# Designs tried in a protein design run: peptides against a protein of PDB entry 1Y0J. Part 66

Target 1, 39 residues: chain A of PDB entry 1Y0J
Amino acid sequence: EARECVNCGATATPLWRRDRTGHYLCNACGLYHKMNGQN

## One batch from the design tools (peptide; made by RFdiffusion4, then SolubleMPNN)

Design b2_p28_2_s1 (from b2_p28_2, 22 letters changed)
Fold by OpenDDE base, seed 4:
Structure b2_p28_2_s1 (fold): chain B 39 residues (1-39), chain A 28 residues (1-28)
Amino acid sequence: as target 1 above (39 residues)
Amino acid sequence: EEEEREEEEKRLEEIKALREEMVKKLKE
């Protein structure tokens, strides 16, 4: 079992997030998408 | 977006419940 951020490819993060379609994002990318209205 | 956090919190709550049950049994 390996999880990767669909945006940057990171495999480790303090908090896993998911976009509206269910794809995994690391905490940093999740917050970035949120700021830009993508999540 | 917060689904993973909620799932993790749910798992942690389950672990806490199991620990509390064990503590009760050890006191008997």
Scores: peptide ipSAE 0.025, ipTM 0.353, DockQ to the pose 0.018
Fold by OpenDDE base, seed 5:
Structure b2_p28_2_s1 (fold): chain B 39 residues (1-39), chain A 28 residues (1-28)
Amino acid sequence: as target 1 above (39 residues)
Amino acid sequence: EEEEREEEEKRLEEIKALREEMVKKLKE
């Protein structure tokens, strides 16, 4: 499975996350989006 | 996000199980 973060392009992360639109985010970007709200 | 965590956990459990099975076969 080749997953990629839609925000930074990372292909590996300790934990994959998904935004409200269903796009995959790496852990870092996912947390960033979460703390900053709707992107 | 919670679904991704649960999925990752399941994957890790599967890998662990497969590894244990492999180790058993290698020791025999």
Scores: peptide ipSAE 0.025, ipTM 0.355, DockQ to the pose 0.021
Fold by OpenDDE base, seed 1:
Structure b2_p28_2_s1 (fold): chain B 39 residues (1-39), chain A 28 residues (1-28)
Amino acid sequence: as target 1 above (39 residues)
Amino acid sequence: EEEEREEEEKRLEEIKALREEMVKKLKE
């Protein structure tokens, strides 16, 4: 049942984020996508 | 992009509202 980042597979993060389609991203990947205008 | 923290905050606010409503009814 552990949540996973759809980008890197991380199961733990200081802050969970979600992309436009509702998929979970870890904080790092969420910020990465944000910097690249992908989220 | 949406942060889970924001979602949690919204959920907590909803719970608080429901709690207050219930308390009011219990005091009647």
Scores: peptide ipSAE 0.027, ipTM 0.363, DockQ to the pose 0.016
Fold by OpenDDE base, seed 3:
Structure b2_p28_2_s1 (fold): chain B 39 residues (1-39), chain A 28 residues (1-28)
Amino acid sequence: as target 1 above (39 residues)
Amino acid sequence: EEEEREEEEKRLEEIKALREEMVKKLKE
């Protein structure tokens, strides 16, 4: 299976992150969620 | 939110600990 960001659908990123439920986020979306208190 | 790299590092440390424990048993 191919890994993809659950927020924007990106399949490539400099650094993969995961939210509290284990879903994958690209680096950009992960940082955005942290800024808004979502991860 | 967690970095994938940090999660992998933790897993590697756990594997290292298990390996050392096995080496001790083999020398007993």
Scores: peptide ipSAE 0.028, ipTM 0.364, DockQ to the pose 0.016

Design b2_p28_2_s2 (from b2_p28_2, 20 letters changed)
Fold by OpenDDE base, seed 3:
Parts: sequence; C-alpha cells; structure tokens
Structure b2_p28_2_s2 (fold): chain B 39 residues (1-39), chain A 28 residues (1-28)
Amino acid sequence: as target 1 above (39 residues)
Amino acid sequence: EEEERRERERREEEIREEMERMVEELKK
C-alpha cells in the first residue's frame, strides 16, 4: 500500500478520508476541508 | 525538478503542521 494525502502529502494517518472525487486525504486534512466547506 | 520538489516538500510540511495543530484543538 502506497497512499498519500492529496492535500499535504502525508503517507501515514490514524484515519484515511476521501474527498468527493475519491482522492485520499489524511484525517487532519479531511477535517480541515470539512471545517472550511472545501473538498 | 529538484528545486520544485524541495519547495513542494516545504509547503507540505507547513500544511501538515497546521493540520496537526488543528486536530489537537479539535480533540479538546
């Protein structure tokens, strides 16, 4: 498994999330997008 | 390009650190 957050480039996270287009986000960036209404 | 790569890495690190701080606050 080689996964990377499309926002910050992190390769490790307690929880992988996805944006509405299916791109992977680390937990932190996923929360950030949620808080700012972005994807 | 090597310079572009290094610049990208710096930006990603800044974003990561900001996100880590945000998560810490949200855990409170």
Scores: peptide ipSAE 0.026, ipTM 0.448, DockQ to the pose 0.107
Fold by OpenDDE base, seed 2:
Structure b2_p28_2_s2 (fold): chain B 39 residues (1-39), chain A 28 residues (1-28)
Amino acid sequence: as target 1 above (39 residues)
Amino acid sequence: EEEERRERERREEEIREEMERMVEELKK
């Protein structure tokens, strides 16, 4: 099983991030969440 | 079922593309 972003399903990213609950996010989605105060 | 899968994939792609655009802008 490959890691995937819980937001967009991407399986590859320059930098894996994690939300406050520990879910993996691709760099893009992680940044989005951060900008919208979701992290 | 296949239709739902295709729709989900389309939605995920749209989200990904939007995020990619955002990141590109943030890199500027």
Scores: peptide ipSAE 0.026, ipTM 0.451, DockQ to the pose 0.104
Fold by OpenDDE base, seed 1:
Structure b2_p28_2_s2 (fold): chain B 39 residues (1-39), chain A 28 residues (1-28)
Amino acid sequence: as target 1 above (39 residues)
Amino acid sequence: EEEERRERERREEEIREEMERMVEELKK
């Protein structure tokens, strides 16, 4: 099943991450959230 | 409502630009 980043909609990433609510984030968005907080 | 849409689009663009910078750094 196609997974997508809940933040940017990306469907491909070298590493899938998850936010505090358990939603999937691409690596970049996950790092962005860690550095800048929730979007 | 249109103003709210423009605000959202601006924020999304800022996030996109930040992601591009981060990807560039991660690939060095």
Scores: peptide ipSAE 0.022, ipTM 0.408, DockQ to the pose 0.206; fails the geometry check
Fold by OpenDDE base, seed 4:
Structure b2_p28_2_s2 (fold): chain B 39 residues (1-39), chain A 28 residues (1-28)
Amino acid sequence: as target 1 above (39 residues)
Amino acid sequence: EEEERRERERREEEIREEMERMVEELKK
């Protein structure tokens, strides 16, 4: 399995998150989207 | 296409760096 963040393409993160549609986000991008109401 | 790929990679890296800075601030 080659999981990638749909936002920045990162393949490794201390915590995988998911957006409202179920796509994977790295921890940083997940937090970023949350702060901007895009998650 | 190769040039476009490089541009996408640069933009993705800039976004990642911005998010990393934000996360660092949130950890304070």
Scores: peptide ipSAE 0.028, ipTM 0.452, DockQ to the pose 0.109

Design b2_p28_2_s3 (from b2_p28_2, 23 letters changed)
Fold by OpenDDE base, seed 2:
Formats: sequence, C-alpha cells, structure tokens
Structure b2_p28_2_s3 (fold): chain B 39 residues (1-39), chain A 28 residues (1-28)
Amino acid sequence: as target 1 above (39 residues)
Amino acid sequence: SEEEREREEKRREEIEKKMKELVEELKK
C-alpha cells in the first residue's frame, strides 16, 4: 500500500500533512483545508 | 457514479494544481 492524500488521492508530495483526525493530506490539500477552515 | 467520481477527481486535481502554484509563489 502507498500513502495517499485523503482529499485528492495524490501519492507523492513534498510534505505530508495530517488533518485533526489523523488522515494524511498532501501539502497542497493540507494548506487548502487550512486556508478554508477545513480538515 | 463513475462520472461523478471522475468529475470530483478532476476538481480535486485542479485545486491541487492551483494550490501548488500558490505555494510556489509564496516561496518566492
């Protein structure tokens, strides 16, 4: 299994982030959700 | 549906692309 962003499904990113529930997000989606007040 | 999934995937990819571009700009 390969790690993937729970938002966009990306399997590669310069920086893996995690939402407040522990799910992985790529850097872009992590920032997107942070900017929009989402997880 | 498959169509909905494809549409959503495309939307997510577009968002990611825009965010990547934004991040690059912010790094400058």
Scores: peptide ipSAE 0.018, ipTM 0.374, DockQ to the pose 0.118
Fold by OpenDDE base, seed 4:
Structure b2_p28_2_s3 (fold): chain B 39 residues (1-39), chain A 28 residues (1-28)
Amino acid sequence: as target 1 above (39 residues)
Amino acid sequence: SEEEREREEKRREEIEKKMKELVEELKK
């Protein structure tokens, strides 16, 4: 088993982030959501 | 599925586009 970004499914990233509900996001998706005001 | 793959590709493209814009803002 491996951690996956809940948004794009990526399994590798320079930095793991989490949304407001605690789900894991890759760095890119985390920044994307932050920019759009999303979880 | 094919539909799922297409939706995922679109999402990735949108993220890439927005990230490029964000990078430009960070350069200021």
Scores: peptide ipSAE 0.017, ipTM 0.350, DockQ to the pose 0.114
Fold by OpenDDE base, seed 5:
Structure b2_p28_2_s3 (fold): chain B 39 residues (1-39), chain A 28 residues (1-28)
Amino acid sequence: as target 1 above (39 residues)
Amino acid sequence: SEEEREREEKRREEIEKKMKELVEELKK
C-alpha cells in the first residue's frame, strides 16, 4: 500500500508534509492549506 | 475504485489551479 495525500489522494510528491493531526499531505496540498490557514 | 481515483484527480487539479492563482497574487 502506497502513502496517499489525505486531501487529493496523490501518491507521489516532491515532499511529504503533515497536517495538525499527523495525516500526510502532498507538497502542493500542504502549501495550499498553509496559505489558507489550515495548518 | 476508478471513480474514487477520478474524484481525487479532479480535486488535485482544482487545488493546483488555486495554488497557482495564489502564488501569482502573492508576487504582487
Scores: peptide ipSAE 0.017, ipTM 0.384, DockQ to the pose 0.101
Fold by OpenDDE base, seed 1:
Structure b2_p28_2_s3 (fold): chain B 39 residues (1-39), chain A 28 residues (1-28)
Amino acid sequence: as target 1 above (39 residues)
Amino acid sequence: SEEEREREEKRREEIEKKMKELVEELKK
């Protein structure tokens, strides 16, 4: 078992990000949500 | 499950597509 993005399920990313509740997001999802006010 | 993986992959692909579009827009 490995860490995965709670949004897309990716298990590998250049940079791990986190949402407000501490769940991990891959770099892409983290940036996307931040840019769209969803994170 | 396979179906779950397919859904996640599709979702990821859409996100990546939108991200690329956003990046291009931000470069303007």
Scores: peptide ipSAE 0.017, ipTM 0.380, DockQ to the pose 0.105

Design b2_p28_2_s4 (from b2_p28_2, 21 letters changed)
Fold by OpenDDE base, seed 2:
Structure b2_p28_2_s4 (fold): chain B 39 residues (1-39), chain A 28 residues (1-28)
Amino acid sequence: as target 1 above (39 residues)
Amino acid sequence: DAERAAREAEERERIREEMERMVAELKA
């Protein structure tokens, strides 16, 4: 199996991030959420 | 619960769309 971003479905990223509940986000989605104060 | 899960899914969808537009602009 391969890790998948819960937001966009990406399976490859330079850095995996996680939301407050531990769900994985790709670097791009994680930064976007952080910038907009979401998840 | 189901309602919370649905709201979260909708939020992820909105964010995904915004990300796609942003990425498209950056790569143009």
Scores: peptide ipSAE 0.033, ipTM 0.471, DockQ to the pose 0.136
Fold by OpenDDE base, seed 5:
Structure b2_p28_2_s4 (fold): chain B 39 residues (1-39), chain A 28 residues (1-28)
Amino acid sequence: as target 1 above (39 residues)
Amino acid sequence: DAERAAREAEERERIREEMERMVAELKA
């Protein structure tokens, strides 16, 4: 498996999240997007 | 182009690092 965050490129995270279109985000970037209205 | 790609990569890294610090703080 080779999943990676579409924002920062991280390949490992405590929790995988998804953006509005279903793309994977690491936990940190997912939180960032939420805080900034889905950047 | 290469310059744009590099700038975007640097921004993503800065954001990642900032969020990691924020998460660490929240866990404390």
Scores: peptide ipSAE 0.035, ipTM 0.487, DockQ to the pose 0.125; fails the geometry check
Fold by OpenDDE base, seed 3:
Structure b2_p28_2_s4 (fold): chain B 39 residues (1-39), chain A 28 residues (1-28)
Amino acid sequence: as target 1 above (39 residues)
Amino acid sequence: DAERAAREAEERERIREEMERMVAELKA
């Protein structure tokens, strides 16, 4: 199985991140959430 | 809750579109 970002659906990223509930985010989406707060 | 899930899906879509714009700018 392939992991994917719960926000954008990307399946590849330089660094996998996770939100406060443990869902996986790609590096880009994780950084965006960090910069703009939780949505 | 289906209604909450729908709102959260809309938020994710707005963020996705914003990220696409940023990526396009960085690739230019």
Scores: peptide ipSAE 0.030, ipTM 0.467, DockQ to the pose 0.139
Fold by OpenDDE base, seed 4:
Structure b2_p28_2_s4 (fold): chain B 39 residues (1-39), chain A 28 residues (1-28)
Amino acid sequence: as target 1 above (39 residues)
Amino acid sequence: DAERAAREAEERERIREEMERMVAELKA
């Protein structure tokens, strides 16, 4: 199974990010959470 | 439980759609 964003399920992104607990986020969701705080 | 999982899935979907709208605006 391919890596996927724990938030939106995307399997492809220009840049993989991670949240404070180490879960992988796509670039978009990572930026969203940074802007709005913990989901 | 199943009810909580459903609520969380709906929240993730709302966030996904929000990001898609943002991308659409940037591309327009």
Scores: peptide ipSAE 0.032, ipTM 0.471, DockQ to the pose 0.076

Design b2_p28_4_s1 (from b2_p28_4, 16 letters changed)
Fold by OpenDDE base, seed 4:
Structure b2_p28_4_s1 (fold): chain B 39 residues (1-39), chain A 28 residues (1-28)
Amino acid sequence: as target 1 above (39 residues)
Amino acid sequence: KEKEKKELEELEKKIEEAKKKREEELKK
């Protein structure tokens, strides 16, 4: 059971991030949501 | 923020368990 981005399902990323509820996001999705005020 | 760290660890544990359960159900 590998870690996955809750947004895109990616299992690998240069930097794991977390949303405000503690769920994991890949670097790309984490930055995207931060910029758009999501998660 | 040690308390917040522990809360996060517990949340991560719950997520992993839920994911495994989901995978098992999907394989049936």
Scores: peptide ipSAE 0.029, ipTM 0.325, DockQ to the pose 0.042
Fold by OpenDDE base, seed 3:
Structure b2_p28_4_s1 (fold): chain B 39 residues (1-39), chain A 28 residues (1-28)
Amino acid sequence: as target 1 above (39 residues)
Amino acid sequence: KEKEKKELEELEKKIEEAKKKREEELKK
């Protein structure tokens, strides 16, 4: 089993982030969610 | 921060257990 971004499904990223529910987001999606007020 | 760490560790543990159960179910 490989880690994947819960938003876009990416399996590789420069930096793994987490949403408010503890699930993993790639760096890009993590920044996107933070800027747009989403998980 | 220590409390947050514990919360995340607990969530990851639950996720791993759920994934394991799903895999076992799919093997049948």
Scores: peptide ipSAE 0.026, ipTM 0.337, DockQ to the pose 0.038
Fold by OpenDDE base, seed 1:
Structure b2_p28_4_s1 (fold): chain B 39 residues (1-39), chain A 28 residues (1-28)
Amino acid sequence: as target 1 above (39 residues)
Amino acid sequence: KEKEKKELEELEKKIEEAKKKREEELKK
């Protein structure tokens, strides 16, 4: 297995982020959720 | 804060274990 974004499934990203529950998000999805009040 | 950090670490460990089990089942 490999680490993957829980939102889009990406396995590679310039910066791994985490949501409030600790699940991993790629940089893009992390920023998206932050901007939209998600996570 | 430190307690939350440890709890998160434990949660991540459980997630990894669950993923491993899922992977094994999917290979069958």
Scores: peptide ipSAE 0.028, ipTM 0.310, DockQ to the pose 0.041
Fold by OpenDDE base, seed 2:
Structure b2_p28_4_s1 (fold): chain B 39 residues (1-39), chain A 28 residues (1-28)
Amino acid sequence: as target 1 above (39 residues)
Amino acid sequence: KEKEKKELEELEKKIEEAKKKREEELKK
Protein backbone atom coordinates (compact mmCIF):
# COMPACT_ATOMS: atom_id res chain seq x y z
CA GLU B 1 0.00 0.00 0.00
CA ALA B 2 1.10 3.53 -0.76
CA ARG B 3 0.13 6.74 0.95
CA GLU B 4 -0.83 9.67 -1.22
CA CYS B 5 -1.75 13.31 -0.74
CA VAL B 6 -5.52 13.66 -0.90
CA ASN B 7 -5.08 17.00 -2.66
CA CYS B 8 -2.44 16.44 -5.35
CA GLY B 9 -1.87 12.69 -5.28
CA ALA B 10 1.82 12.92 -4.39
CA THR B 11 3.15 9.69 -2.90
CA ALA B 12 6.26 11.20 -1.36
CA THR B 13 6.95 14.37 0.60
CA PRO B 14 9.50 15.75 3.06
CA LEU B 15 6.76 15.99 5.67
CA TRP B 16 3.32 14.43 5.81
CA ARG B 17 0.57 16.61 7.21
CA ARG B 18 -3.03 15.86 8.10
CA ASP B 19 -6.37 17.40 7.32
CA ARG B 20 -9.30 17.67 9.72
CA THR B 21 -10.60 14.26 8.72
CA GLY B 22 -7.26 12.58 9.34
CA HIS B 23 -6.34 12.18 5.70
CA TYR B 24 -2.82 12.93 4.55
CA LEU B 25 -1.54 15.97 2.73
CA CYS B 26 1.95 16.43 1.38
CA ASN B 27 3.95 19.23 2.92
CA ALA B 28 3.24 21.64 0.08
CA CYS B 29 -0.51 21.07 0.06
CA GLY B 30 -0.62 21.12 3.83
CA LEU B 31 1.08 24.50 3.90
CA TYR B 32 -1.23 25.78 1.18
CA HIS B 33 -4.27 24.73 3.16
CA LYS B 34 -2.79 26.26 6.29
CA MET B 35 -2.35 29.59 4.53
CA ASN B 36 -5.80 29.56 2.95
CA GLY B 37 -7.89 27.74 5.53
CA GLN B 38 -8.30 27.07 9.22
CA ASN B 39 -5.12 26.82 11.20
CA LYS A 1 -4.91 20.43 21.04
CA GLU A 2 -3.90 17.19 22.68
CA LYS A 3 -7.45 15.96 22.14
CA GLU A 4 -7.20 16.81 18.46
CA LYS A 5 -3.96 14.87 18.24
CA LYS A 6 -5.60 11.82 19.74
CA GLU A 7 -8.54 12.14 17.37
CA LEU A 8 -6.22 12.34 14.39
CA GLU A 9 -4.23 9.35 15.55
CA GLU A 10 -7.43 7.35 15.89
CA LEU A 11 -8.55 8.37 12.42
CA GLU A 12 -5.16 7.49 10.96
CA LYS A 13 -5.37 4.06 12.54
CA LYS A 14 -8.82 3.50 11.05
CA ILE A 15 -7.64 4.65 7.63
CA GLU A 16 -4.65 2.32 7.65
CA GLU A 17 -6.83 -0.58 8.77
CA ALA A 18 -9.26 0.15 5.96
CA LYS A 19 -6.40 0.27 3.45
CA LYS A 20 -5.07 -3.03 4.72
CA LYS A 21 -8.52 -4.58 4.40
CA ARG A 22 -8.84 -3.31 0.83
CA GLU A 23 -5.43 -4.68 -0.06
CA GLU A 24 -6.30 -8.08 1.33
CA GLU A 25 -9.56 -8.11 -0.59
CA LEU A 26 -7.73 -7.25 -3.80
CA LYS A 27 -5.30 -10.12 -3.29
CA LYS A 28 -8.15 -12.61 -3.23
Scores: peptide ipSAE 0.028, ipTM 0.348, DockQ to the pose 0.042

Design b2_p28_4_s2 (from b2_p28_4, 14 letters changed)
Fold by OpenDDE base, seed 1:
Structure b2_p28_4_s2 (fold): chain B 39 residues (1-39), chain A 28 residues (1-28)
Amino acid sequence: as target 1 above (39 residues)
Amino acid sequence: SEEEEKQLKELEEELKKKQEERKKEEAE
């Protein structure tokens, strides 16, 4: 099995997150989206 | 040794389980 960040394609991260549409994001991209009000 | 190989395999399996658990604990 494998999971990747829908924003940057990273397959490893300290903490997996999800955007407002339910897609997986790495911690960095998740925080980026949250800070900029993006999904 | 055979015993150390068994120990390694056990540790690898435990690590795999922990990683799978972490994947299921994703946050938003």
Scores: peptide ipSAE 0.057, ipTM 0.462, DockQ to the pose 0.019
Fold by OpenDDE base, seed 3:
Structure b2_p28_4_s2 (fold): chain B 39 residues (1-39), chain A 28 residues (1-28)
Amino acid sequence: as target 1 above (39 residues)
Amino acid sequence: SEEEEKQLKELEEELKKKQEERKKEEAE
């Protein structure tokens, strides 16, 4: 069970986020997608 | 010392538990 960011492939992050479809994103990618309207 | 080794092992166990907790952490 190794969780990975679907955007960058990172396996470690201060906070795991999820997009609207339930995919896991690292904190950085999650914030990036939120800012750019993607999630 | 044996006591220090015990403390170390306990710390390692706590760290493991914390890592498992963070692994399951998620936010929208």
Scores: peptide ipSAE 0.047, ipTM 0.446, DockQ to the pose 0.019
Fold by OpenDDE base, seed 5:
Structure b2_p28_4_s2 (fold): chain B 39 residues (1-39), chain A 28 residues (1-28)
Amino acid sequence: as target 1 above (39 residues)
Amino acid sequence: SEEEEKQLKELEEELKKKQEERKKEEAE
């Protein structure tokens, strides 16, 4: 199976990030969530 | 033996891939 960003659905990213609940986010979405206080 | 060496090399490559995957994972 392929990993996907739970926010935008991207399947490829330079760096996979994970929120506090374990959801996978692409680098862009992960940083966006962090900046806006979202998980 | 050559067979053992081949198996070791395969395990090393598998370990390398696993480590690369973990390296690309960073906590928010």
Scores: peptide ipSAE 0.051, ipTM 0.462, DockQ to the pose 0.016
Fold by OpenDDE base, seed 2:
Structure b2_p28_4_s2 (fold): chain B 39 residues (1-39), chain A 28 residues (1-28)
Amino acid sequence: as target 1 above (39 residues)
Amino acid sequence: SEEEEKQLKELEEELKKKQEERKKEEAE
């Protein structure tokens, strides 16, 4: 059992986020994608 | 597509349930 950010590969984050297709992003990558209109 | 997204979400939910079941069995 190991979840990882589909963008940077991080396995730990204070808050897991999800893109529009349901894939997991760490908090940092999730916010970055939101700001730049990415998944 | 919306259809692919629905399929992926469904598979992810099934995977989560199976993982929880395995953990339960291991803890028993």
Scores: peptide ipSAE 0.038, ipTM 0.412, DockQ to the pose 0.032; fails the geometry check

Design b2_p28_4_s3 (from b2_p28_4, 15 letters changed)
Fold by OpenDDE base, seed 5:
Order: structure tokens, then C-alpha cells, then sequence
Structure b2_p28_4_s3 (fold): chain B 39 residues (1-39), chain A 28 residues (1-28)
């Protein structure tokens, strides 16, 4: 098994990120949610 | 069998509910 982004399902990324609950996000999805979220 | 089909349906429902909760956590 391989790690995957919980948002888009990508299995490869320049930088893995995590949300506050520990879910893994690819760099793109992590940045997107950081910029557009209200957390 | 019908029993197995129902069990699969329940599991699929639980999976979708879990995905929904994960999505909510991601978007908040």
C-alpha cells in the first residue's frame, strides 16, 4: 500500500502535508485548503 | 446470496458516511 492524498487520491507529491486531524494531503491540496479554508 | 448483498450494501453505506465525515474535516 502507498500513502495517498485524502482529497484527490494522489500518491506522489513534492511535499506531504497534514490537516489538523492528521489526514495526509498532497502539497497542492494542502495549499488549496489552507488558502480557501476558514480554519 | 441476498444476505451477502445486504451485508455489502451496509458496508458501502458505512464507507460513504466515513468519507463524508473526512470531507467535512478537510473543508472546515
Amino acid sequence: as target 1 above (39 residues)
Amino acid sequence: SEKEKEELEELEKKIEEAKKKREEELLK
Scores: peptide ipSAE 0.039, ipTM 0.426, DockQ to the pose 0.024
Fold by OpenDDE base, seed 4:
Structure b2_p28_4_s3 (fold): chain B 39 residues (1-39), chain A 28 residues (1-28)
Amino acid sequence: as target 1 above (39 residues)
Amino acid sequence: SEKEKEELEELEKKIEEAKKKREEELLK
């Protein structure tokens, strides 16, 4: 029921982020995609 | 009915395709 990171499935994170399409990402996955995103 | 069954299967297929597309976008 709880929110989950669409990338790793984590349900807890110090900071929730969102990708360009609006999906929720945990802080770690969000930073990873931001740094490696080819855009 | 058989018609409803087929319609449901088509919708399920579209859902899976949408999920696949989302995954591809995320993992780029």
Scores: peptide ipSAE 0.031, ipTM 0.397, DockQ to the pose 0.021
Fold by OpenDDE base, seed 2:
Structure b2_p28_4_s3 (fold): chain B 39 residues (1-39), chain A 28 residues (1-28)
Amino acid sequence: as target 1 above (39 residues)
Amino acid sequence: SEKEKEELEELEKKIEEAKKKREEELLK
């Protein structure tokens, strides 16, 4: 039951991030959504 | 058993709905 990125399912990352609801994202997915998401 | 099957189906449905909501939060 290891932590997983809610976007890509990765279980390891240099830096864990979180979405606005508190779900964990790997560094890559977090940055991707930050750059492409419209808030 | 039939009862176990029905319970499993209900749980799977709830899991999928939760995953969908999570995806919507990420994509918006």
Scores: peptide ipSAE 0.043, ipTM 0.431, DockQ to the pose 0.023
Fold by OpenDDE base, seed 3:
Parts: structure tokens; sequence; C-alpha cells
Structure b2_p28_4_s3 (fold): chain B 39 residues (1-39), chain A 28 residues (1-28)
């Protein structure tokens, strides 16, 4: 996969997540968005 | 050895399939 986090651009993560709009996020950014809403 | 190489390839395949399934669950 050439997948990357739409927030930070990371290409590797222990767990891929998805935001409410369906974009892929790394685990860290996914948790951030979940707890704080948006960047 | 060729036998060990084949075993490694099979394990790598299983790992990738497991990762895919895990990702699918997280994205739901």
Amino acid sequence: as target 1 above (39 residues)
Amino acid sequence: SEKEKEELEELEKKIEEAKKKREEELLK
C-alpha cells in the first residue's frame, strides 16, 4: 500500500484509522481527531 | 534452504492477510 495519513503524511502506523469523512489517518492522528474534533 | 524460503513466504502472506482484516475492522 502507498497509503498515507491525510493529517501528517505518515506511511506506517500500528493501526490505520478513518476520520468521519472517510480519509485514512495513522493511529496517533486518528486518536487526536477523535478526541479534539479536527486539526 | 529452499524449504525455509518457502516457509518464510507463507508466513509473510499470512501476516499481510491478517493486517488487512485488522484494518478493515478498524475502519468500520
Scores: peptide ipSAE 0.036, ipTM 0.408, DockQ to the pose 0.020; fails the geometry check

Design b2_p28_4_s4 (from b2_p28_4, 12 letters changed)
Fold by OpenDDE base, seed 5:
Structure b2_p28_4_s4 (fold): chain B 39 residues (1-39), chain A 28 residues (1-28)
Amino acid sequence: as target 1 above (39 residues)
Amino acid sequence: EEEEKKKLEELEEEIKKRREERELLEKL
């Protein structure tokens, strides 16, 4: 079982984040969504 | 998108700094 970012598919990241629905996002995608008021 | 990329990098660096600071404080 390998975790992957639901946005970009990355399997490695310094920090895993989760969107409002609980899906995993890599650090970059998580921050990107936060910056754009999305998730 | 380049501006957003820079902002993202800045946020990542800030998070890193805050984590390092927290870790340091936890050891004091």
Scores: peptide ipSAE 0.018, ipTM 0.355, DockQ to the pose 0.162
Fold by OpenDDE base, seed 3:
Structure b2_p28_4_s4 (fold): chain B 39 residues (1-39), chain A 28 residues (1-28)
Amino acid sequence: as target 1 above (39 residues)
Amino acid sequence: EEEEKKKLEELEEEIKKRREERELLEKL
């Protein structure tokens, strides 16, 4: 079993995040989505 | 605002690199 970012497919990240639907995002994609959603 | 925009651009580039790497690995 290996977790991967639903956005970029990365399997490793300093910090796993989740989107509003509960899907796992790597730190970079999580921040990206947060920033884009707030802008 | 400008700092956040630059940070966003950096993140976008990182995401792009990761996607390209993944796609390349999937083809091997």
Scores: peptide ipSAE 0.022, ipTM 0.432, DockQ to the pose 0.699
Fold by OpenDDE base, seed 2:
Structure b2_p28_4_s4 (fold): chain B 39 residues (1-39), chain A 28 residues (1-28)
Amino acid sequence: as target 1 above (39 residues)
Amino acid sequence: EEEEKKKLEELEEEIKKRREERELLEKL
């Protein structure tokens, strides 16, 4: 079926990202987690 | 650092908007 962001549930994004465990994140959530992880 | 904070804020708003949209759709 359709892929969805594990964080916000979005099913569409300009760019799909994945976390270290392979879960899919939309571009926004992927960048959000990256920024929060570094700061 | 100020630019990073601004970018983070924009992303947080986008995430919030998407969640709210999903919530609305689920109520239909």
Scores: peptide ipSAE 0.021, ipTM 0.421, DockQ to the pose 0.667
Fold by OpenDDE base, seed 1:
Structure b2_p28_4_s4 (fold): chain B 39 residues (1-39), chain A 28 residues (1-28)
Amino acid sequence: as target 1 above (39 residues)
Amino acid sequence: EEEEKKKLEELEEEIKKRREERELLEKL
């Protein structure tokens, strides 16, 4: 029913991001991945 | 890991600031 972060499972975030394959990431996970070159 | 956490926090703050700035500008 609800969108969730593929990394942590969070269903709520101030900003949705996406990985290279189009999967949704919460803001925190998206930033973390970007910071570590994983996204 | 502490460094990563710190960097993440900084990035999140930056995003927040930019949003606040945008909201302010939109109200002007």
Scores: peptide ipSAE 0.018, ipTM 0.351, DockQ to the pose 0.165

